Peptides against a protein of PDB entry 5CWW. Designs and how they scored, part 28

Target 1, 194 residues: chain A of PDB entry 5CWW
Amino acid sequence: VPKLQGPFDFDLNPEDEQDDEVELKDIYVIGEKPRVADLMRGEEEELEMMKEDQHNGLSLNIICLLSTSGQVKICLDIDGVEAQWLPPRSKNKRLFAPPPEPPSLLTFQTFDTLKPAEVTPDGWPMFSEDATSPYSFYVTHPAGITYISLTPWVFRLESELQSDSEAGTEFRIDLLAKGQGSERDRIFTQTRTQ

## One batch from the design tools (peptide; aimed at target 1 F111 L114 P116 R184)

Design b2_p20_6_s4 (made by RFdiffusion4, then SolubleMPNN; from b2_p20_6, 6 letters changed)
Fold by OpenDDE base, seed 4:
Structure b2_p20_6_s4 (fold): chain B 194 residues (1-194), chain A 20 residues (1-20)
Amino acid sequence: as target 1 above (194 residues)
Amino acid sequence: ELKERRPDLEELVKKLASLL
């Protein structure tokens, strides 16, 4: 049986300017690229194809969180949260190890997709995938649709994670952190029919 | 303009660098 994962701690979460607890409504997970070690169980041809595909993704899971207000939070899974299974019901009262510290998600970026005037109490924003890119998606809300892409930074981050050289890494990470975040574009706005 | 927030830059860099 899959174990329910969470709650997650948000590392480096910027203080929400909203005094109100951000009510999360949707989650979108971009899985890490498959590990080469997991691919080694396939045929050599599958391994080669998957190696090419491995260059096209981040080695970390990305967790996108969406609030009722249309706020998107982009988090990196720095702890490598794997699918956990409930331990078999072994009758041995193993001392409840203190519940493992909740896994930490590194907040990379937080941004709004809705203007304050577009936020409604009954608003239910949702994620939807972009079939053309694993690192792009949409936020749909009755007020409009916003395209989001993580491509401005994700491949740069992966390049650093795969770098065999520490030389200049800190500088490049600093540039990444200061650089362009996720792309955000409102592709549709619902015109209020008066 | 729609708001964007980033974590503390120095801390972000430190955390990301620790993954390398």
Scores: peptide ipSAE 0.511, ipTM 0.934, DockQ to the pose 0.788
OpenDDE base, seeds 1, 2, 3, 5: peptide ipSAE 0.509, 0.507, 0.505, 0.507; ipTM 0.933, 0.933, 0.932, 0.933

Design b2_p20_7 (made by RFdiffusion4)
Pose (drawn by RFdiffusion4):
Structure b2_p20_7 (pose): chain A 174 residues (1-35, 56-194), chain P 20 residues (1-20)
Amino acid sequence: VPKLQGPFDFDLNPEDEQDDEVELKDIYVIGEKPRNGLSLNIICLLSTSGQVKICLDIDGVEAQWLPPRSKNKRLFAPPPEPPSLLTFQTFDTLKPAEVTPDGWPMFSEDATSPYSFYVTHPAGITYISLTPWVFRLESELQSDSEAGTEFRIDLLAKGQGSERDRIFTQTRTQ
Amino acid sequence: ELREWRPDHEKLVEKLMSLF
């Protein structure tokens, strides 16, 4: 039985989130690829409101177990800092009028690319893609350049990143 | 009517820089 890791602290998490934004209904994870895509796990979170949050696993989740009984507790040991994810982007997929209080939006994988996926909700369906943004970040991680890292990363962070488009809307039908 | 939230830019850049 491996150690339960969490609750993960969302670095740069949006402040003043509403109840239906904090409450989660689905989770979709795009695993890191071997060193074609991003060498990082991407943790996608879907709220009751239809809010989607794209998180990057900067630290890297790895194998962990609780300590053996052989280990003696040390008083002057530092407290274990909670695990962390980096909140890259957060966006709505539903208008306020489309949010149902007990709605169960769902993630769906795209057959052609793991970096594209769908959100399904009684209000409609939404296509989402993280490309080419994830490729640009990977290229920078593999960069052969001696300098310019901070400069190039700044442009990437200013980039709009993921793209999202509604493909279907259900009208006056719950 | 759709909203989108962006993280603190400088802090984001610092965090992304930590990968190098």

Design b2_p20_7_s1 (made by RFdiffusion4, then SolubleMPNN; from b2_p20_7, 7 letters changed)
Fold by OpenDDE base, seed 4:
Structure b2_p20_7_s1 (fold): chain B 194 residues (1-194), chain A 20 residues (1-20)
Amino acid sequence: as target 1 above (194 residues)
Amino acid sequence: SLREYRPDLEELVKKLLSLH
């Protein structure tokens, strides 16, 4: 039986983020790219196709969280939250093992998709995929639709994570962190018919 | 403009470097 993952601990949450007030409504997971070593058991042809597509995804899972207010939190799974199965019902509940620390998610970016005047108590924002890119998606709310893309940073981050050279890595990561975050574009706004 | 929240930059860089 799959173990329900969570609760998660959020690392690097902004101090100004009222996390305790954020009611989560949806989750969107961008799975890590398969590691080349895990694919080495596959057909050599799949391995060559993956080498040619230099835009292989991030080697980390990305967890996107959506609140009732239309706030999106982009998190990186730094602990590698693999599909955990419930341990077999072994009678030896180690009653005294401290509960395992919840997996940590690194908060990369948090942003609003709704203006304060667009937030409604009954609002139900939802994620939807972009069929053209695994690193792009939409947030749909009754007030409007927002396009989000992680492409401004995700491939650069992956390039650094896969770099065998430490030379300039700190500088490039500093530039990445200071640089453009996720793209966020309101593509549709519902006109209130008076 | 819509709000954007960023983590502490120094801590973010440190964490990202630890993944390398």
Scores: peptide ipSAE 0.497, ipTM 0.931, DockQ to the pose 0.788
OpenDDE base, seeds 1, 2, 3, 5: peptide ipSAE 0.495, 0.496, 0.495, 0.495; ipTM 0.930, 0.930, 0.930, 0.930

Design b2_p20_7_s2 (made by RFdiffusion4, then SolubleMPNN; from b2_p20_7, 8 letters changed)
Fold by OpenDDE base, seed 2:
Parts: C-alpha cells; sequence; structure tokens
Structure b2_p20_7_s2 (fold): chain B 194 residues (1-194), chain A 20 residues (1-20)
C-alpha cells in the first residue's frame, strides 16, 4: 500500500509568507531526468538522442505548488522524495525508526499569476502541461492563462550539479540565485465585459 | 505588476551549494 507522503517542510519560504494562509489548490511535478546508468541498460540509441538534446533535464525533481489565489511556489526536491510503501505488517515490533523527518523542499521562487482583483473565492487555478517542453507549463484560471517556464535557470543549475570542478561554482550559483527566475507571461486575459 | 517573492539570497545560495 502506498504511504501518504507529507507534510513537506519548506526551506526558505519568504519571510512574509504566512504559511498558515496559503490554501493549496494544485500541484505540478516535473520529474528528474532519468539517470544515465538506468539508460545504459537500454539501447545505445536512446543515449545518443538524450546527449544531442541540449535539454538534459534537471537531476532533481521540481514540485510546483499553486494556491487558490494563483500564487505559484517552485520547489526543488533536495531529499529525493521517493514513493514510500507501508512496511508489510511484520509481526515483529521492529522499533519504529523515528518517523523519517518530513522531506524538505527548497523554495526556489514564489510568484503570483493573478492580480488581486482577479482572485475570487470560487476561483479554481490549475496547472496544465506544455507538450513542447517538460520545464514549461500553464496556470489556467477563469480570469486568464499564464505561461511559466523554468528554462532560464534549470539548465544552468543542472550544469552546476554535474560539474566536476568546484572552481567558480559559488560564483555561478550566486549569479543563478540573483538572476532571472522563472519566466512568467500572461498569454490570455479574460476580458470582463463590463 | 504581479508580485514576486524571493527567498533570502544568501540562504538560497548556501542551500544550492549544499546540493553539490
Amino acid sequence: as target 1 above (194 residues)
Amino acid sequence: SLKEFRPDLKKLVELLLSLL
């Protein structure tokens, strides 16, 4: 039986975010790229295609959280959240290992997709995938549609994660953190017929 | 302008570096 996972601890929540007030509405998960070692058991041809696609995905899972207000939180899975199964009811009272610490998510970025005037109590923002990119998606709401892309930073982060050299890593990570975050573009706005 | 919230940059850098 699958084990329910969570709650998640959020590392680096913005100080101004009262976590208690954020009602989550939807979750969008971008899985980590497959490990090359797992691909090596497949045909060499798939490995060549993945090498040629300059878009080697991030080796970390990304968890996007969407609130009822249209706020998006982009989180990195730093602990490697794996599917947990309920241990078989072995009759042996194995000392329950202390409940594993809740998995931590690194909050990379938080942003609004709706204006305050667009937020309604009955609003239902939802994620939808972009079939053209694994690192792009949409937030859909009756008031409008927002395109989001993680591409401005994901590939740079992956380059650092795969770097064999510590030389300049701190500088590049500092630039990444200070740089442009996720792309956000309102592609459609529902015109309220006044 | 739509609001953006950024974590503390110093802490973000520290955590990102801890992944390496």
Scores: peptide ipSAE 0.465, ipTM 0.915, DockQ to the pose 0.778
OpenDDE base, seeds 1, 3, 4, 5: peptide ipSAE 0.464, 0.461, 0.464, 0.461; ipTM 0.915, 0.914, 0.915, 0.914

Design b2_p20_7_s3 (made by RFdiffusion4, then SolubleMPNN; from b2_p20_7, 7 letters changed)
Fold by OpenDDE base, seed 2:
Structure b2_p20_7_s3 (fold): chain B 194 residues (1-194), chain A 20 residues (1-20)
Amino acid sequence: as target 1 above (194 residues)
Amino acid sequence: SLKEYRPDLEELVKKLLSLF
């Protein structure tokens, strides 16, 4: 039986966030790129074709969180949160396992998708996938639809993770963190018919 | 414009660098 994971500890939450009032409504998970070495335990010939497709993803899980207010948090799973299974009900061994430390997620970016005037108490924002990219998605709300893309930074981060050279890594990571974050574009706004 | 909330960038950089 799958174990329910959470609560997650969010590392580096913005100081200006009133975290205490953030009601989460939805979650969108972008799984890490499969490691070639883990897939290749069986098939040598498909190695070359999979290498080309492999350049197109991050080797970290990304967890996107959506609040009632339409706020999106983009989190990175640095610790490698794996799916946990409920251990078999064998009574004896559980007594002395320290409670597992809650997995920590690194908050990379937080942003609003709704204006304050668009936020409603009964608002129900939701994620939806983009069929054209695993690193793009939509936030849908009665007030409108916002397109989100992680592509401005994801591929740069992956290039550093796969780099054989430590030279300039600090500089490039600093530029990545301070640079352009996720793309955000309001593609549809519901016209208030007065 | 819609608000963006930035983490502590220095700490973010440190955490990202810990991957390497």
Scores: peptide ipSAE 0.510, ipTM 0.933, DockQ to the pose 0.800
OpenDDE base, seeds 1, 3, 4, 5: peptide ipSAE 0.506, 0.508, 0.508, 0.508; ipTM 0.932, 0.932, 0.932, 0.932

Design b2_p20_7_s4 (made by RFdiffusion4, then SolubleMPNN; from b2_p20_7, 8 letters changed)
Fold by OpenDDE base, seed 4:
Structure b2_p20_7_s4 (fold): chain B 194 residues (1-194), chain A 20 residues (1-20)
Amino acid sequence: as target 1 above (194 residues)
Amino acid sequence: ELKERRPDLEELKKKLLSLH
C-alpha cells in the first residue's frame, strides 16, 4: 500500500506573511530522468533512446505547488523522495525512534500567476501538462491561462549536477542562482463581460 | 506586476553546491 507522503518541509522558503494562508489546490510533479545505470538492462536501442532522453532532463524531481490564489511554488527534491510504501505490519513498534524528519523540499522559486483582482475565493487553479516539453506546463484558472517553462534553468542545473569538474562550479552555480528563473507568460485572459 | 520571490541567494548557492 503506498504511504501518504507529507507533510513536506520547505527549505529556503521565502518568508511570506501569506504563506500561512496558502491553501494548496494542485500539485504537479516532474519526475527525475532515469539514471542510465538503472536502465543498463534494456535493449541497446532502448539505451540509445534513453541516452537522448537523458540529455533532456533533470536528475532531481521537481515539485510544483499551486495555491487557490494562483501562487506557484517550484521545489527541488534534493533528498530524493522516493515513493514510500507502508512498512509491513511488523509488530515491533520501535515506539521510541523520533519520527523521521519529514522530507525537505528546496524552494527554488515562488511566483504569482494571478493578479490580486483575479483571485477569487472559489477559484480552481489547476496544472496541465505541455505535451511538447516535460519541463513546461500551464496553470489554468477561470481568469486566464499562464504558460510556465522551467527550461531557462533546468538544463543548466542538470549540466552542473553532471559536471565532474569542480573548476568553476561556484561560478556556474552563482550564474544559475542569479540567472533567469522560470518563464511565465499569460497566454489567455478571460475578459469579464460586464 | 506579478510577484516573484526567490530564496536567499547565498543559501541557495550553498544548497546547490552541496549536491556535488
Scores: peptide ipSAE 0.498, ipTM 0.932, DockQ to the pose 0.796
OpenDDE base, seeds 1, 2, 3, 5: peptide ipSAE 0.496, 0.495, 0.494, 0.495; ipTM 0.931, 0.931, 0.931, 0.931

Design b2_p20_8 (made by RFdiffusion4; failed a check: a repeat of another design)
Pose (drawn by RFdiffusion4):
Structure b2_p20_8 (pose): chain A 174 residues (1-35, 56-194), chain P 20 residues (1-20)
Amino acid sequence: VPKLQGPFDFDLNPEDEQDDEVELKDIYVIGEKPRNGLSLNIICLLSTSGQVKICLDIDGVEAQWLPPRSKNKRLFAPPPEPPSLLTFQTFDTLKPAEVTPDGWPMFSEDATSPYSFYVTHPAGITYISLTPWVFRLESELQSDSEAGTEFRIDLLAKGQGSERDRIFTQTRTQ
Amino acid sequence: ELREWRPDHEKLVEKLMSLF
């Protein structure tokens, strides 16, 4: 039985989130690829409101177990800092009028690319893609350049990143 | 009416830089 890791702290998490934004209904994880895509796990979170949050696993989740009984507790040991994810982007997929209080939006994988996926909700369906942004970040991680890292990363963070488009809307039908 | 939240840009750059 491996150690339970969490609750993960969302670095740069949006402040003043509403109840239906904090409450989660689905989770979709795009695993890191071997060193074609991003060498990082991408943790996608779907709230009751239809809010989608794209998180990057900067630290890297790895195999962990609780300590053996052979280990003696040390008083002057530092407290274990909680695990962390980097909140890259957060966006709505529903208008306020489309949010149902007990709605169960769902993630769905795209057959052609793991970096594209769908959100399904009684209010409609939405296509989402993380490309090419994830490729740009991977290229910078593999960059052969001696310098310019901070400069190039700044542009990528200013990039709009993921793209999202509604493909279907259900009207006056719950 | 759709909203989108962007993280603190300087801090985001700093965190992304930690990968290098």

Design b2_p20_8_s1 (made by RFdiffusion4, then SolubleMPNN; from b2_p20_8, 8 letters changed)
Fold by OpenDDE base, seed 1:
Structure b2_p20_8_s1 (fold): chain B 194 residues (1-194), chain A 20 residues (1-20)
Amino acid sequence: as target 1 above (194 residues)
Amino acid sequence: SLKEYRPDLEELVKKLLSLL
């Protein structure tokens, strides 16, 4: 039986985020790039196609959180949260190991997708995938649709994660962190016909 | 303009570097 995971601890939450007041509405997970070694159990032809696609993903899971207000939080799974299964009910009362510390998520970026005037109590923002890119998605709300892309930073981060060279890594990571972050574009706005 | 909330950039850099 799958174990329910969470709550998550959020590392580096913005100081202005009162997490206790943020009602989450949706969660969107971008799974880590599959390890070549795990794919090697498949047919050799599928492996070659995946090798070309291998340059196109992050080796970390990305967890996107969406609030009722249309705020998006982009988090990195730094602990490598794997699917946990409930241990088989072995009759041995092995001492309750202290509950494992909740997995930590690194908050990379937080941003609004709605203007304050567009936020409604009955609003229902939702994620939707972009079938053309694993690192792009939409936030759909009655007020409008916002396109989001992680591509401006994901590939740079992956390049550092895969780099055998420590030379200049700190500088490149500093530039990545200080950069524009995720692309955010309002592609549709619902005009209130008065 | 829509708001953006930035983490502590110095700590973010440290955390990202710790992944490497």
Scores: peptide ipSAE 0.549, ipTM 0.939, DockQ to the pose 0.776
OpenDDE base, seeds 2, 3, 4, 5: peptide ipSAE 0.546, 0.546, 0.547, 0.546; ipTM 0.938, 0.938, 0.938, 0.938

Design b2_p20_8_s2 (made by RFdiffusion4, then SolubleMPNN; from b2_p20_8, 7 letters changed)
Fold by OpenDDE base, seed 4:
Structure b2_p20_8_s2 (fold): chain B 194 residues (1-194), chain A 20 residues (1-20)
Amino acid sequence: as target 1 above (194 residues)
Amino acid sequence: SLREYRPDLEELVKKLLSLL
């Protein structure tokens, strides 16, 4: 039986974020690219296809969280949350190892997709995929649709994660963190019919 | 403009570097 994962601990939550007030409504997970080592057992054709795809993804899971207010939190899975299975019901009272610390998510970016005046009690924002990119998605709300893309930073981060050279890494990571982060564009706004 | 909430950038950099 799959183990339900969570709760997650959020590392580096913004100081201005009232997390206790954020009601989460949706989650969007961008899985890590397959590791070469896991693919080495496939057919050579699958291995080559996956090598090409390996250049096109992050080696970390990305967890996007969406609140009722249309706030999006972009988190990196730094602990490598793998699919956990419930341990077989061994009758042996294994000493309750302290419950493993909840997996930590690194909050990379948090942003609103709705203006305060667009937030409604009955509003239900939802994620939807972009069929053209695994690192792009939409937030749909009755007030409008927002396009989000992680591409401005994801591939740069991956380049550093795969780099054999520490030369300039700190500088590039500093630029990545200080950069614009994710692209956010309101592609549609519902006009209130008067 | 829509609000953006930034983490502590120095700490973010440290955390990102710790992944490498």
Scores: peptide ipSAE 0.551, ipTM 0.939, DockQ to the pose 0.759
OpenDDE base, seeds 1, 2, 3, 5: peptide ipSAE 0.550, 0.549, 0.548, 0.549; ipTM 0.939, 0.938, 0.939, 0.938

Design b2_p20_8_s3 (made by RFdiffusion4, then SolubleMPNN; from b2_p20_8, 8 letters changed)
Fold by OpenDDE base, seed 1:
Structure b2_p20_8_s3 (fold): chain B 194 residues (1-194), chain A 20 residues (1-20)
Amino acid sequence: as target 1 above (194 residues)
Amino acid sequence: ELKEYRPNLELLVKKLLSLL
């Protein structure tokens, strides 16, 4: 039986974000690219095809959070949060190890997808995947649809994570952090028929 | 324009560098 996970701590949460008022409506997880070593149990031909695909993802999980107000938070899983399962009912009362500290998510970016006038109390923003890209998705709300792409930074971050050279890493990471974050485009807006 | 909320960039850089 899967274990319910959470709460999560958010590292580097924006100061302007009132944590206590953010009602989460949806969660979208972009899993880390599979490690070659985990795939090495497959046939060599599958391995070669997947090696070409190894350049196509981040080696960290990305957790996207969506509030009722249409705010998106993009978080990086820096602790390597894995799916937890309920321990088998072992009769041995092993001394309750103190519950592990809740895993932390690194807040990379937070942004609104709705204008204040589009936010409704009964709003139901939802994530939907982009079948053409694992690092692109949509936020769908009755007011409109917003396309989001993480591609502007994900591949750059991955290149640093895989780099054996520390030379210039700090500079490139600084540019990544200060640069354009995720792409965000409103692709559809529902016209209120008065 | 839709609002963007930026984390502390110095801390973000520090945290990202700690992953490397």
Scores: peptide ipSAE 0.547, ipTM 0.939, DockQ to the pose 0.763
OpenDDE base, seeds 2, 3, 4, 5: peptide ipSAE 0.545, 0.543, 0.546, 0.545; ipTM 0.939, 0.938, 0.939, 0.939

Design b2_p20_8_s4 (made by RFdiffusion4, then SolubleMPNN; from b2_p20_8, 8 letters changed)
Fold by OpenDDE base, seed 1:
Structure b2_p20_8_s4 (fold): chain B 194 residues (1-194), chain A 20 residues (1-20)
Amino acid sequence: as target 1 above (194 residues)
Amino acid sequence: SLKEYRPDLEKLKQKLLSLL
């Protein structure tokens, strides 16, 4: 039986976010790129197709969180949150190991997708995938649709994660952190017919 | 403009570096 995961601790959460007031509405997970070794059990042809795709993803899971207010939080899974299964009911009362500390997510970026006037109590923002890009998605709300792309930074981060050279890493990470975050574009706005 | 929130830059940098 799969174990329900959470709550998560958010590392580097914005100080202005009162965690207690953020009602999450949706979660969107961008899984890490498959490791070649895990794919090696497949047919060689699938492996070759996936090798070309290996340059096209991050080696970390990305967890996107969407609030009822249309705020998006982009988090990196730094602890490698794997699917947890309920331990088999071993009859031995092994001393309850203290519950493992909740996994930490690194907050990379937080942003609004709705203007304050567009936020409604009955609003239902939702994630939807972009079938053309694994690192792009939409936030759909009755007020409009926002396109989001992680591509401005994901590939740069991956290049550092895969780099065998420590030379210049600190500088490139500094540039990444200071650089453009996720792309965010309102592609559709519902005109209120008065 | 829609708001954007960024973590502390130095903390973010250190956390990212710790992944490498």
Scores: peptide ipSAE 0.560, ipTM 0.942, DockQ to the pose 0.782
OpenDDE base, seeds 2, 3, 4, 5: peptide ipSAE 0.560, 0.552, 0.560, 0.557; ipTM 0.942, 0.940, 0.942, 0.941

## One batch from the design tools (peptide; aimed at target 1 R35)

Design b2_p21_1 (made by RFdiffusion4)
Pose (drawn by RFdiffusion4):
Structure b2_p21_1 (pose): chain A 174 residues (1-35, 56-194), chain P 21 residues (1-21)
Amino acid sequence: VPKLQGPFDFDLNPEDEQDDEVELKDIYVIGEKPRNGLSLNIICLLSTSGQVKICLDIDGVEAQWLPPRSKNKRLFAPPPEPPSLLTFQTFDTLKPAEVTPDGWPMFSEDATSPYSFYVTHPAGITYISLTPWVFRLESELQSDSEAGTEFRIDLLAKGQGSERDRIFTQTRTQ
Amino acid sequence: SEREEKLAEKLAALVKKRQEE
């Protein structure tokens, strides 16, 4: 039995989130690829409101177990800092009028690319893609350049990143 | 924005760490 890791702290998490934004209904994870895609796990979170949050696993989740009984507890040991994810982007997929209080939006994988996926909700369906943004970040991680890292990263963070388009809307039908 | 600057710093720190490997 491996150690339960969490609750993960969302670095740069949006402040003043509403109840239907904090409440989660689905989770979709794009695993890191061997060193074609991003060498990082991408953790996608779907709220009741239809809000989608794209998180990056900067620290890297790895194998971990609780300590053996052989280990003696040390008083001057530092408290274990909680595990962390980096909140890259957060965006709505539903208008306020489309949000149902007990709605169950769902993730679906795209057959052609793991960096594209769908959100399904009684209000409609939405296509989402993280490309090419994830490729641009991976190229910078593999960059052969001596310098310019902070400069190039600043442009990438200013980039709009993921793209999202509604493909279907259900009208006056719950 | 401030949030974007902080995000850029975090990403830059990751890139620098990977380049040191």

Design b2_p21_1_s1 (made by RFdiffusion4, then SolubleMPNN; from b2_p21_1, 9 letters changed)
Fold by OpenDDE base, seed 4:
Structure b2_p21_1_s1 (fold): chain B 194 residues (1-194), chain A 21 residues (1-21)
Amino acid sequence: as target 1 above (194 residues)
Amino acid sequence: SSRTKELAKKLAELVKRRKAE
């Protein structure tokens, strides 16, 4: 039986966000691509195909959270939350190791998809996938549709994660942190028929 | 911002950990 995962601790939440103030409505998970090292144990042909695919993916899970207000929070699974299965009911009272510290998600970026005037109490924003890219998605709300792409920073971050060289890594990471670089584009706005 | 610096630090640590693996 799959173990229900969570709750997650959020690292680097915006200082102004009280966790209690953000009502989450939807979650969008972008699964990590397999690490090259893990794939090297496979057939050489699969390895080559996967190497090509790995250039286009992040070796981290990305968890996107959407609030009622249309706020998107992009989180990185830095702990590598693996699918956990409930331990077999072995009768042996394994001394409950203190519950492992809840896995932490690193809050990479937070941004709004709605203007304050568009936020309604009955609003129900939802994620939807972009069939053309695993790192792009849409936020749909009655007020409009927003396109989001993580591609600009995902590639750069993965490049750092896979690089053998430490040269310039710190600088590039600093740029990533400063720019974050997610694309956000309102592609549709519902005109209120007055 | 302080948050940005901390984010950079966390990311850098992540990169270091992955390279050591």
Scores: peptide ipSAE 0.580, ipTM 0.939, DockQ to the pose 0.798
OpenDDE base, seeds 1, 2, 3, 5: peptide ipSAE 0.576, 0.578, 0.577, 0.579; ipTM 0.938, 0.939, 0.938, 0.939

Design b2_p21_1_s2 (made by RFdiffusion4, then SolubleMPNN; from b2_p21_1, 8 letters changed)
Fold by OpenDDE base, seed 4:
Structure b2_p21_1_s2 (fold): chain B 194 residues (1-194), chain A 21 residues (1-21)
Amino acid sequence: as target 1 above (194 residues)
Amino acid sequence: SSRTEQLAKKLAALVERRKAE
């Protein structure tokens, strides 16, 4: 039986956001691409194909959270939450290991897809995938549709994660942290037919 | 911002951890 994962602790959540104030309505998960090291266990030909594929993704799970207000939170699974299976009900009273500390998600970026005036009590924003890119998606709301792309920073971060060189890493990471260059574009706005 | 600095630190630590793996 798959173990229910969560709750997750959010690291670097904006201080002004009381977790209790953000009602989450949808979750969009972008699964990690396999690590090159894990691929090295395969045949050389499979390894080469996988290396090429690895350049096209992040070796971290990305968890996108969407609130009723249209706020998107981009989180990174830094702990590498693997599919956990419930341990077999072995009768042995294993001392309840303290419940494993809930896995932490690193809040990379938070942004709004709706203007304050567009937020409605009955509004229900939803994620939808972009078939053309695993790191792009849409937020749909009655007020409009917003395109989001994580590609600008995902590939840069992965490059650092896979780099054998430490040269310039700190600088590039600082730029990533400062820029948080997710693309956000409102592609459709519902015109209020007065 | 302080948050940005912390984020950078967390990301840097992640990168270092992966390189050590």
Scores: peptide ipSAE 0.602, ipTM 0.942, DockQ to the pose 0.798
OpenDDE base, seeds 1, 2, 3, 5: peptide ipSAE 0.601, 0.602, 0.599, 0.600; ipTM 0.942, 0.942, 0.942, 0.942

Design b2_p21_2_s2 (made by RFdiffusion4, then SolubleMPNN; its pose is not in this set)
Fold by OpenDDE base, seed 4:
Structure b2_p21_2_s2 (fold): chain B 194 residues (1-194), chain A 21 residues (1-21)
Amino acid sequence: as target 1 above (194 residues)
Amino acid sequence: SEEEKRKAALEALKKALAKLR
């Protein structure tokens, strides 16, 4: 799992001054799928399994950001796009690459996992993985647990990223934009024992 | 709106992809 430990440049819409005030408490990274080209060094069977696995996720890193208020921001790493389409830079050129510029993140979706009344000063929301899916996870907070799944859009986006044709791209992007986005379900709510 | 923000992000991604093609 590439530990993207670094400052992220958010291409935040300049109009949302409110997004700059979000105090982040946790980060959850869903790493990009390995490229078939990087897997070509394996046995043919490993290559086939990995080709099948490539159909099961996104070729971009997904960075999920969690605020103290329980706000989740789902971001896409644009630098992953360059990596996908550019021939693998010779290992030797990476040694002299300037310090990696912070990844440019695109915000795909922002949503709250807590109601305003559930937000507490001492509340500490955290991400936790779903062992059954790389594109699903939980947000845990003293007030409750929220299940999140990126599966409704991730595979469609990947299909677009892998498309060699510009035909229908605009339509597919519009469908992604108009779609429901990530699935979100509150699976547990802490009953306030009075 | 959330849709507008998402659309803007996807359009930016599309532009990035187009530059690589």
Scores: peptide ipSAE 0.391, ipTM 0.880, DockQ to the pose 0.065
OpenDDE base, seeds 1, 2, 3, 5: peptide ipSAE 0.389, 0.389, 0.388, 0.384; ipTM 0.879, 0.879, 0.879, 0.878

